# Ledger of designs, part 133: peptides against a protein of PDB entry 6NYY

Target 1, 212 residues: chain A of PDB entry 6NYY
Amino acid sequence: KHFEQAIERVIGGLEKKTQVLQPEEKKTVAYHEAGHAVAGWYLEHADPLLKVSIIPRGKGLGYAQYLPKEQYLYTKEQLLDRMCMTLGGRVSEEIFFGRITTGAQDDLRKVTQSAYAQIVQFGMNEKVGQISFDLPRQGDMVLEKPYSEATARLIDDEVRILINDAYKRTVALLTEKKADVEKVALLLLEKEVLDKNDMVELLGPRPFAEKS
Target 2, 212 residues: chain A of PDB entry 6NYY as posed
Amino acid sequence: KHFEQAIERVIGGLEKKTQVLQPEEKKTVAYHQAGHAVAGWYLEHADPLLKVSIIPRGKGLGYAQYLPKEQYLYTKEQLLDRMCMTLGGRVSEEIFFGRITTGAQDDLRKVTQSAYAQIVQFGMNEKVGQISFDLPRQGDMVLEKPYSEATARLIDDEVRILINDAYKRTVALLTEKKADVEKVALLLLEKEVLDKNDMVELLGPRPFAEKS

## One batch from the design tools (peptide; made by RFdiffusion4, then SolubleMPNN)

Design b2_p23_4_s4 (from b2_p23_4, 9 letters changed)
Fold by OpenDDE base, seed 4:
Structure b2_p23_4_s4 (fold): chain B 212 residues (1-212), chain A 23 residues (1-23)
Amino acid sequence: as target 1 above (212 residues)
Amino acid sequence: MYMDSTDPHIQYATRPYSTIAPP
């Protein structure tokens, strides 16, 4: 209990028990987090889900907590699955409500950052090539780009392509698993917090062997 | 994660490029 609470504080901040969401907003959060949870469940290279919550913490109204693997090297496939999992919330909102909210802004930021890193730091894009540039830090005056404006445009285009591919993959997955997203969302609305065992009861065992 | 958009401290990443080490 104390150890789990400590980890939760590090990831999500302090519980805002005084923050009462409106029922429609709570529903949106539940389906958003269910999208993350289900995407992570059915993507091989996603991190194992530990907990999903719709109790507000810090700046988050809901969150999914994963057990990070001690992994130092990532393939394009692994990074794609992580992007898809991160997009799961936004995609769930689109599938179930036909609208998007501002709630996914951190997820979109993470996906955007990952896409740029793959293309300009890790050399993972065939059109841009095997390049590695330092991405400007927030606040650094980008005085001189080490590449041309044509290269900058190419990078931007390829980032959009990569994100769109991840989005389409996530839409396909969560559309196929729509009933599972619904089950998780409804149970979240009931219990507010789900663990791995709850997910196993709802969805069955995760189809990927946990490397023990 | 679903973010509280009412939090004034939500810094929109104004910079397209953040060196976030993959988590």
Scores: peptide ipSAE 0.177, ipTM 0.594, DockQ to the pose 0.046; fails the geometry check
Fold by OpenDDE base, seed 3:
Structure b2_p23_4_s4 (fold): chain B 212 residues (1-212), chain A 23 residues (1-23)
Amino acid sequence: as target 1 above (212 residues)
Amino acid sequence: MYMDSTDPHIQYATRPYSTIAPP
């Protein structure tokens, strides 16, 4: 208990018990977090869910906590599934509410960063080719790009394609699992916090064997 | 050489939803 609470404080910050969300906002958060949770549950290369919460912490209105795998190498397929999981919140909002909110900004940033890294650092795009360039860090003077403007445009186009493909994959998944997303969202609205056991009770065991 | 891809840029830190205050 104390160790888990310490980890939660490090990752999420202090609970903002004083932040009362409007019922509609709380509902949006619940469905958003349910989207992340369900996407992570049914994507093979997603990290296992540890906890999902709609209790505001730090700068977050809700969060899904995953157990990161100790791995040093990622495949293109693994990165895609992680992108899909990260898009799960936005996609859930679209499916259930037909609207998007600003809540997914951090998720979109992460997806964007991952997509650029795959294309320009890891050489994972066939059109751009097996190239590796350092991405400018925040605050670094953008030195002259080691590639032409035409290559820059190609990179931007391929990033958009990759993100859109991940989005479409996530839409397909969460549409198929729409009832599961709703179950998780409704239970979140009731309990505010769910763990792995709650998810197993609700959805059954995760279909992928935990690689021990 | 395998580069350590555990770069924090790839690590999905479930950062809590930043309530971005509306500008």
Scores: peptide ipSAE 0.028, ipTM 0.526, DockQ to the pose 0.324; fails the geometry check
Fold by OpenDDE base, seed 5:
Structure b2_p23_4_s4 (fold): chain B 212 residues (1-212), chain A 23 residues (1-23)
Amino acid sequence: as target 1 above (212 residues)
Amino acid sequence: MYMDSTDPHIQYATRPYSTIAPP
């Protein structure tokens, strides 16, 4: 109990018990977090879900917690599934409400950073090639780029392609699993917090063996 | 994660590489 609360504080910050969301906003958060949870459940290389919550914490209105694997190496396929899981909230909002909100800003930032890193640091794009450049940190004056403006444009184009491909993959997945997203969202609105056991009862066992 | 966007400190994602850093 104390250990779980400590992890929650590190990931989400302090619980904001005084923050009252309007019912429609709470519904949006529930479907957003259900999108993350279901995407993570059905993506092979996603981390195992531990908890999903629509109780506001720190800067978040809702969150999903995963058990990260202690790994130092990632494949292109693993990074794609992580991008899809991260896009799951935004995609769920689009599927169920036909509108998007500002709530996905941090998710989109993470996806954008991952896409740039894959292309310019990890050499994972065939058009850009086997290159590795340091990404400018926020606040670093990038004096000179080690590549031409034509290469810069190519990088930007390939980043957009990669993100769009991940988005389309996520749309396909959550459209197929639309009923499961709704089940999770409705149960979140009832219980506010779900664990792995709740997900197993609702959706059945996760189709991928947890590599212990 | 669903973020509270009322915080005006928008942490912008990594700027597109095509944006010429001002000299």
Scores: peptide ipSAE 0.176, ipTM 0.640, DockQ to the pose 0.038; fails the geometry check
Fold by OpenDDE base, seed 2:
Structure b2_p23_4_s4 (fold): chain B 212 residues (1-212), chain A 23 residues (1-23)
Amino acid sequence: as target 1 above (212 residues)
Amino acid sequence: MYMDSTDPHIQYATRPYSTIAPP
């Protein structure tokens, strides 16, 4: 418990127990986090879910915590599944509410960063090719691109394609697992915090062996 | 993670991509 709380504090910041969300907003958060949780549950290369919470912490209204694997190399498939998991919240909102919120901003940022990294750092896109450029750091003004404007447009297009593909994959997954997302969301609304055991009880064992 | 849009600063509740990206 203390160790978990320490990790939660490091990841999410301090609990905002004083932040009371409106019921509808709390519902949105629950379904959003349920989307992450369920996507992560049914994606082979997603990190194992440790905890999902709709208790506000720091700047987050809810969060899903995963046990990262000690891994130095990532495949395109792994990165895709991570993108899908990251999109799970947004997709859940779309499926259940038919609307999108600002809540997914960080998720979209992460997905965007991942997509660009895959294309321009890891050379994982066939059209762009086996190139590797440094991505601008936050706050760095990129004065000169090491590639042409045509290449820039190509990169942007391929980033969109990659993100859209991940999005579609996530939509397909969470649509298939819609009942599971709802179960998780409803249980979140009851308990506010779910752990792996709660997920197992609710959804059954994760279909993928936890790679230690 | 669902972000509080009232806070202009983003905090990561999930593993930052930077920690996932190969060094």
Scores: peptide ipSAE 0.153, ipTM 0.597, DockQ to the pose 0.072; fails the geometry check

Design b2_p23_5_s1 (from b2_p23_5, 9 letters changed)
Fold by OpenDDE base, seed 3:
Formats: C-alpha cells, sequence, structure tokens
Structure b2_p23_5_s1 (fold): chain B 212 residues (1-212), chain A 23 residues (1-23)
C-alpha cells in the first residue's frame, strides 16, 4: 500500500483535489482513458496495464500506469502497438462522441515523435531505407538536414502513412471492442480508479501471456 | 496551456533513444 502510493506520486504527481471537472468532461476523460486501456489490453506488443485513473493528477486529467520494463531494445511491432495504444484515447472519443477534443494533443505529439524516430533514426521504413539521422532535440538549433528536400518530403509522407496505419488499426480494434471500452468507461465513472484485477474481472484475462 | 487528458508511465521516444545507445 505505501509503496504503491509512492509509485503513484512519482508517476502521477499530486492529486489535484481542487480541479473539479464538469460531468461531461469527466465522461470524456473516462472514455478516453478506457480507449487507452482497452487498446493496450488487446494489443500483443503493448505494455500490460497496471492501473488507470480519471482522477486529475499533475498536468493530466487522467493517467494510465503500465508495468515498468527495463527494456532497452524495441521492435517495430512494439512501437506500432504502443502508437495504437497512445491513439486509443482519441479513437475512443471519435467512436463514442463523434467529436475530438484538445485532450489528445500530448498523445498525438508522442505518436508523431515516435513515427519520426522510427523512420529517420531506427531505419524501420523500407522506402526511406536503413538510415539513421540525429533529430534536433526541442530547443536545438535547426542544423542543416543531412538529406535532400526530396528525402524530407518522403520522410514526411511516410510519417503520415505510419500514423494513419496506426490510427486505422486502433479504429478497427476499438470498434470491434466497443462494448469493452464502454464497460471500462462506465466502471471508471463509478470507481474513478481501476487496477489490473478490475480489468481482468471486467474483460477476462489479457489474451497475451505476460512474458516473464 | 490546455491540459492533456492522459499521463503515461511509458518511456518517451527520447528515453528510448537514450537507452538504446550502446555507446
Amino acid sequence: as target 1 above (212 residues)
Amino acid sequence: SLPPISNSSLPSTEEIIDNTSFE
């Protein structure tokens, strides 16, 4: 109990007890977080969910905690499934509300960063090829790109393709699992916090064996 | 700044890049 609370404070920050969300916003957060949770549950290479919450903490309105892995090497499949999981919130909002909110901006940033890294740093795109360029970090001077404008356009196109593929995959998954997303969202609205056991009770065991 | 909905415990792409450096 004390150890779990300490981890929650490190990951989620301090509970913002003063931030009262309107019921409709709380509903949006619940379905958004349910989208992440369900996507992660049914994607083989996604990290196992430990906890999901709609209690505002730190800078976010909700959070998801995953099993920490000391993983140093990531596969293309793992990165794709993580992108899909990250898109799960946006996709859930679209499926259930027919509208999107600003709440997914950080998710989209993360997906965009991952897509660019896969293509230009990890060499994971066949059209761009086995290349690795250092991307300027946020705040670094825009150094001259080590590639042509034609290559820049190709990179941009392939980034869009990768993100769109991840998005479509997530739409397909969460559409198939729409009832499960709703179950999780409704239970979040009731309990505000769900753990792995709540998810197992609600959805059954995760279909993928935890790699020990 | 508008708050994001989700905070994630997952490592960032930057952390992945930094941790994959064998040098």
Scores: peptide ipSAE 0.340, ipTM 0.844, DockQ to the pose 0.496
Fold by OpenDDE base, seed 4:
Structure b2_p23_5_s1 (fold): chain B 212 residues (1-212), chain A 23 residues (1-23)
Amino acid sequence: as target 1 above (212 residues)
Amino acid sequence: SLPPISNSSLPSTEEIIDNTSFE
């Protein structure tokens, strides 16, 4: 208990017990987090979910904890499935509410950063090719782009394509698993916190072997 | 600033970049 709480504080920050969400906002958070959880559950190269919560912590209204992996090398497939998992919240909101909220802003930022890194740093895009440019880090002076405006346009186009492909993949998955997203969301509204065992009870065993 | 919904324990892209640098 104390150790879990310590990890939760590191990941999510301090519980904001004073933050009372309106019922509709709490519902939105539950379905958003359920989208992440279910996407991660059914994506082969996504990280296994350990815990999902709709209790506000730190700056977030919910959080998901994944199995820590000492992983140094990521495949293109892993990065794509991580993007899909990250889009799971936004996609769940679309599927269930027919509207989007500002709640996915950080997810979209993460997806955008990943997409750019894949294309311009990891050389994972066939059209852009086997190139690697340093991306400006937060706080670094935006150095002049080491590529032409034509290449910049190509990069921007391929980033949009990659994000849209990840989005479409996530829509397809969560549409197929819509009933599972609903089950997770409803259980989140009841329990506020779900662990891996709750997910197994609700969805069955994760279809993919845990890569030890 | 409007709060994000989700916090994640997943490594950031920056962390991935830093960890994949083969010296």
Scores: peptide ipSAE 0.343, ipTM 0.848, DockQ to the pose 0.509
Fold by OpenDDE base, seed 1:
Structure b2_p23_5_s1 (fold): chain B 212 residues (1-212), chain A 23 residues (1-23)
Amino acid sequence: as target 1 above (212 residues)
Amino acid sequence: SLPPISNSSLPSTEEIIDNTSFE
């Protein structure tokens, strides 16, 4: 209890008991978080979900907690599945509501940052090749790019391709698992907080062995 | 600024970069 509360406080911040979402917004949050949860559940290289909540905390309207791993090396496959999991909220909104909200802004930022890093820092793109450049930090005027404008365009194109591929993969997955997303969303609306055990009861055991 | 829906415990790309930098 105390350890979980400490983690919740670090990740989510303080519960904003005063922030009452409209029922429609709360529904959007539930389906958004369900999208993340289900994507993470059925992606082999995604981090195991520990907890998902639609109780507003800190700056977020909901949160998902994953098993912390002391991982120093990430594979391309792991980064892709993380991108898909991160897109799960946006994709769920699209599938269930036929509309998208501003709620995915932070997710899209994270996905964008990951995609650029994969291409220009980790050398994970075949067209761009085995290159590694420092990404400009927030506020640094990148005066000169260490590559040509043609390379810049190639990078931008390959980033878009990577994000679109992750998005399509997530759409395919959550469309296949649409009923599971709905089950999770409905249970979130009832309980506001789900743990791993609730997910197991609802969806069955995660199909991938937890890499210890 | 509009609030994001999700907060995640996942490491940021910056954290991933920092952890992979063998100085």
Scores: peptide ipSAE 0.340, ipTM 0.846, DockQ to the pose 0.496
Fold by OpenDDE base, seed 2:
Structure b2_p23_5_s1 (fold): chain B 212 residues (1-212), chain A 23 residues (1-23)
Amino acid sequence: as target 1 above (212 residues)
Amino acid sequence: SLPPISNSSLPSTEEIIDNTSFE
């Protein structure tokens, strides 16, 4: 218990007992988190979910904890499924509410960063090719881009394509699993915190073997 | 600033970049 709370504190920050969400906002959070959870459950190369919560902690209104992997090398497929999982919240909001919120801002930032890194750091895009350029870190002087404006436009186009493809994949998945997203969201609204066992009870065993 | 909904234990892209260096 104390160790688990320590991990939760590191990942989610301190529990904000004083932050009272409106019922409609709490519902939005539940469906958002359910989207992440279900996407991760049914994506082969996504990280296994350990815990999902709609209790506000630190900077977020909810959180998801995944099985830590000492992984140093990531495949293109893994990065795509992680993007899809990260988009799961936004997609769930769209599917269930027909609207989107500001709640996915951090997710979209993460997806954007991943997409750019895949294209310009990891050389994972066929059109851009086997290139690797350092992305300006936050606070670095924007040095002149080591590529032409034409290449910059190509990169931007391919980033958009990659993100849109991940988004469409996530829409397809969560539309297929819409009933499962609903089950998870409703249980989150009841329990506020779900673990892996709760997910197994709701959805059955994860269809992919946990790569140890 | 408006709070994000989700925090995740997933490694950041920066962490992935830093960990993939074979230097």
Scores: peptide ipSAE 0.343, ipTM 0.848, DockQ to the pose 0.510

Design b2_p23_5_s2 (from b2_p23_5, 11 letters changed)
Fold by OpenDDE base, seed 1:
Structure b2_p23_5_s2 (fold): chain B 212 residues (1-212), chain A 23 residues (1-23)
Amino acid sequence: as target 1 above (212 residues)
Amino acid sequence: SLPPISNSSLPSTEEIIENASFE
């Protein structure tokens, strides 16, 4: 309990008990978080969910905690499944509401950053090839890129392709698991916080062995 | 700024980049 609360405070910040969401917004948050949770549950290379919450903390309206992993090396497959999990909220909103909100902005930023890093730092794109360039840091004047404008366009195109592929994969998954997303969302609206045991009770055991 | 929906414990891409060095 105290240790979990300490971790929650570090990751999520302080609970904002004063931030009362409108019922419709709270529903959106629940389905958004359920999208993340279910995507992570059914993606082999996604990080196992420990806790999901729709109680506003810090700057966020929801919170998701994953099993801490001392991992230094990520595969392309792991990065893709992490992208899909990160898109799970946006995709859930689309599937259930037929509308998207500003709530996914941070997720989209994370996905965008990951996609660029995969292509221009990790050399994980066949068309761009085995290259590694430093991404401009926020606030650095992007001086002359170490590559041509043609290469810049290729990078931008391949980033878009990668994100769209991750999005489509997530849409396919959460469409297949739509009933599970709804179960998680409804239970979130009831309990506000779910742990791994609640997820196991609701969905059954995660179909992938937890890599220790 | 509008609040994001999700806070996550997942490592950032920056952290992944920093840890990706064998140096």
Scores: peptide ipSAE 0.333, ipTM 0.851, DockQ to the pose 0.521
Fold by OpenDDE base, seed 2:
Structure b2_p23_5_s2 (fold): chain B 212 residues (1-212), chain A 23 residues (1-23)
Amino acid sequence: as target 1 above (212 residues)
Amino acid sequence: SLPPISNSSLPSTEEIIENASFE
């Protein structure tokens, strides 16, 4: 309990007890978080979910905790499934509400950053090739890109392709698992917090072995 | 600023980049 709360505070920040969400917003958060949770559950290379919450904490309206992995090397497949999991909230909103919200802004930022890193730092794109450039950190004025404008356009195009592919993959997955997303969302609306055991009770065991 | 819905315990891309070296 105290340890879990400490981890929750580190990951999610302080609980905002004073933040009252409108019922429709709370519903949106529940389905959004359910999208993340279910995507992570059914993606082989996604990190196992430990906890998901729709209780506002710190900067977010909800949060998800995943099993910490002492992993230093990531495969392209792992990064893709992480992107899909990260898109799960936005995709869930689209599937269930036919509308998107601003709530996925941070997710989209993360996906965008990952996509650029894969292409320009990790050399994971065949068209761009085995290149690695330091991306400017937030605030670094990169006056000159170490590549041509043609390469810049190629990078931008391939980033969009990668993100769109991840998005489509997530749409396909969560459409297939739509009933599971609904179950998780409804239970989130009831309990506000779900753990791995709740997910197992709802969905059955995660179909992929937990790579410890 | 509008709050994001989700916070995640997942390593950031920055953390992945920082650890992406074979010593």
Scores: peptide ipSAE 0.332, ipTM 0.853, DockQ to the pose 0.538
Fold by OpenDDE base, seed 4:
Structure b2_p23_5_s2 (fold): chain B 212 residues (1-212), chain A 23 residues (1-23)
Amino acid sequence: as target 1 above (212 residues)
Amino acid sequence: SLPPISNSSLPSTEEIIENASFE
């Protein structure tokens, strides 16, 4: 308990019990987090969920904890499923509310960064090819791009394609699993915190063998 | 700044890049 709370504080930040969300905002957070949780549950190469919470921590309104993996090498399939899981919140908001909020901004930033890295650092795009360039870090002046404006346009187009493909995959998945997203969201609104056991009770066992 | 909804324990792309070096 105390050790888990210490880890949660390091990862999620301090619990903000004083932050009172409006009921509609709390509902939005619950469905958003349920989208992440369900996407991660039904994606083979996604990280197993340990805990999901709608109690505000640090700068976030919700929190998701995944099984720590000392993983150094990521496959293209793993990165795609992680992108889909990261889009799960935005997609859930769209499916259930017919509107999108500013709440997904950090998720979209993460997806954008991953997509660019896959294309320009990991060589994972067939059209751009087996190239690797340093991405400008946040705050670095974009020095002279080591590629042409035509290549820059190709990169931008392929980034959009990759993100859109991940988005469509997530929409298809969460539409198929819409009832499961709703079950998780409703249980989050009741309990505020769910663990892996709550997810197993609600959805059944995860359909993929846990890679030990 | 407007708060994001989700905090995640997932490694950042920066951490993935740093760990992707076989050097």
Scores: peptide ipSAE 0.334, ipTM 0.851, DockQ to the pose 0.515
Fold by OpenDDE base, seed 3:
Structure b2_p23_5_s2 (fold): chain B 212 residues (1-212), chain A 23 residues (1-23)
Amino acid sequence: as target 1 above (212 residues)
Amino acid sequence: SLPPISNSSLPSTEEIIENASFE
């Protein structure tokens, strides 16, 4: 208990007890976080969820904690499933509300960064090929790209394709699991915080064996 | 700045890049 709370403070920051969300915003957060949680639950290469919360902490309105892994090497499949999990919030909002919010901006940024890295740093795209270029850091004026404008257009197109494929995969998954997303969202609205045990009770055991 | 909904404990793409060497 005390150790878990210490980890939560380090990862999630201080609880903003002063930030009162309107009921409709709290509902949006609950369904958004439920989308992440359910996507991560049913994606083989996603990290296992430990905790999900709709209590505002730090800069976010919700929080998800995953099992920390000392992992240095990521597969293309792992990166794709992480992208899908990251899109889970946006997709849940679309499925349940027929509208999207600004709340997914950071998720979309993360997905965009991952997609570019996969294509231009990790060589994971067959059309672009086995290339690796340094991505500009945030704030670096990249004066010269090490590739042609034709290659730049190809990269941009393949990034869009990769993100759209991840999005479609997430839509398909969360549409199939729509009832599970709703169960998680409703329980989040009741309890504000769910752990792995709550998820197991609600959804059953995660269908993928924890790689020990 | 508008608050994001989700905070994640997952490593960033930057952290993945920094740790991507076999050496």
Scores: peptide ipSAE 0.338, ipTM 0.851, DockQ to the pose 0.521

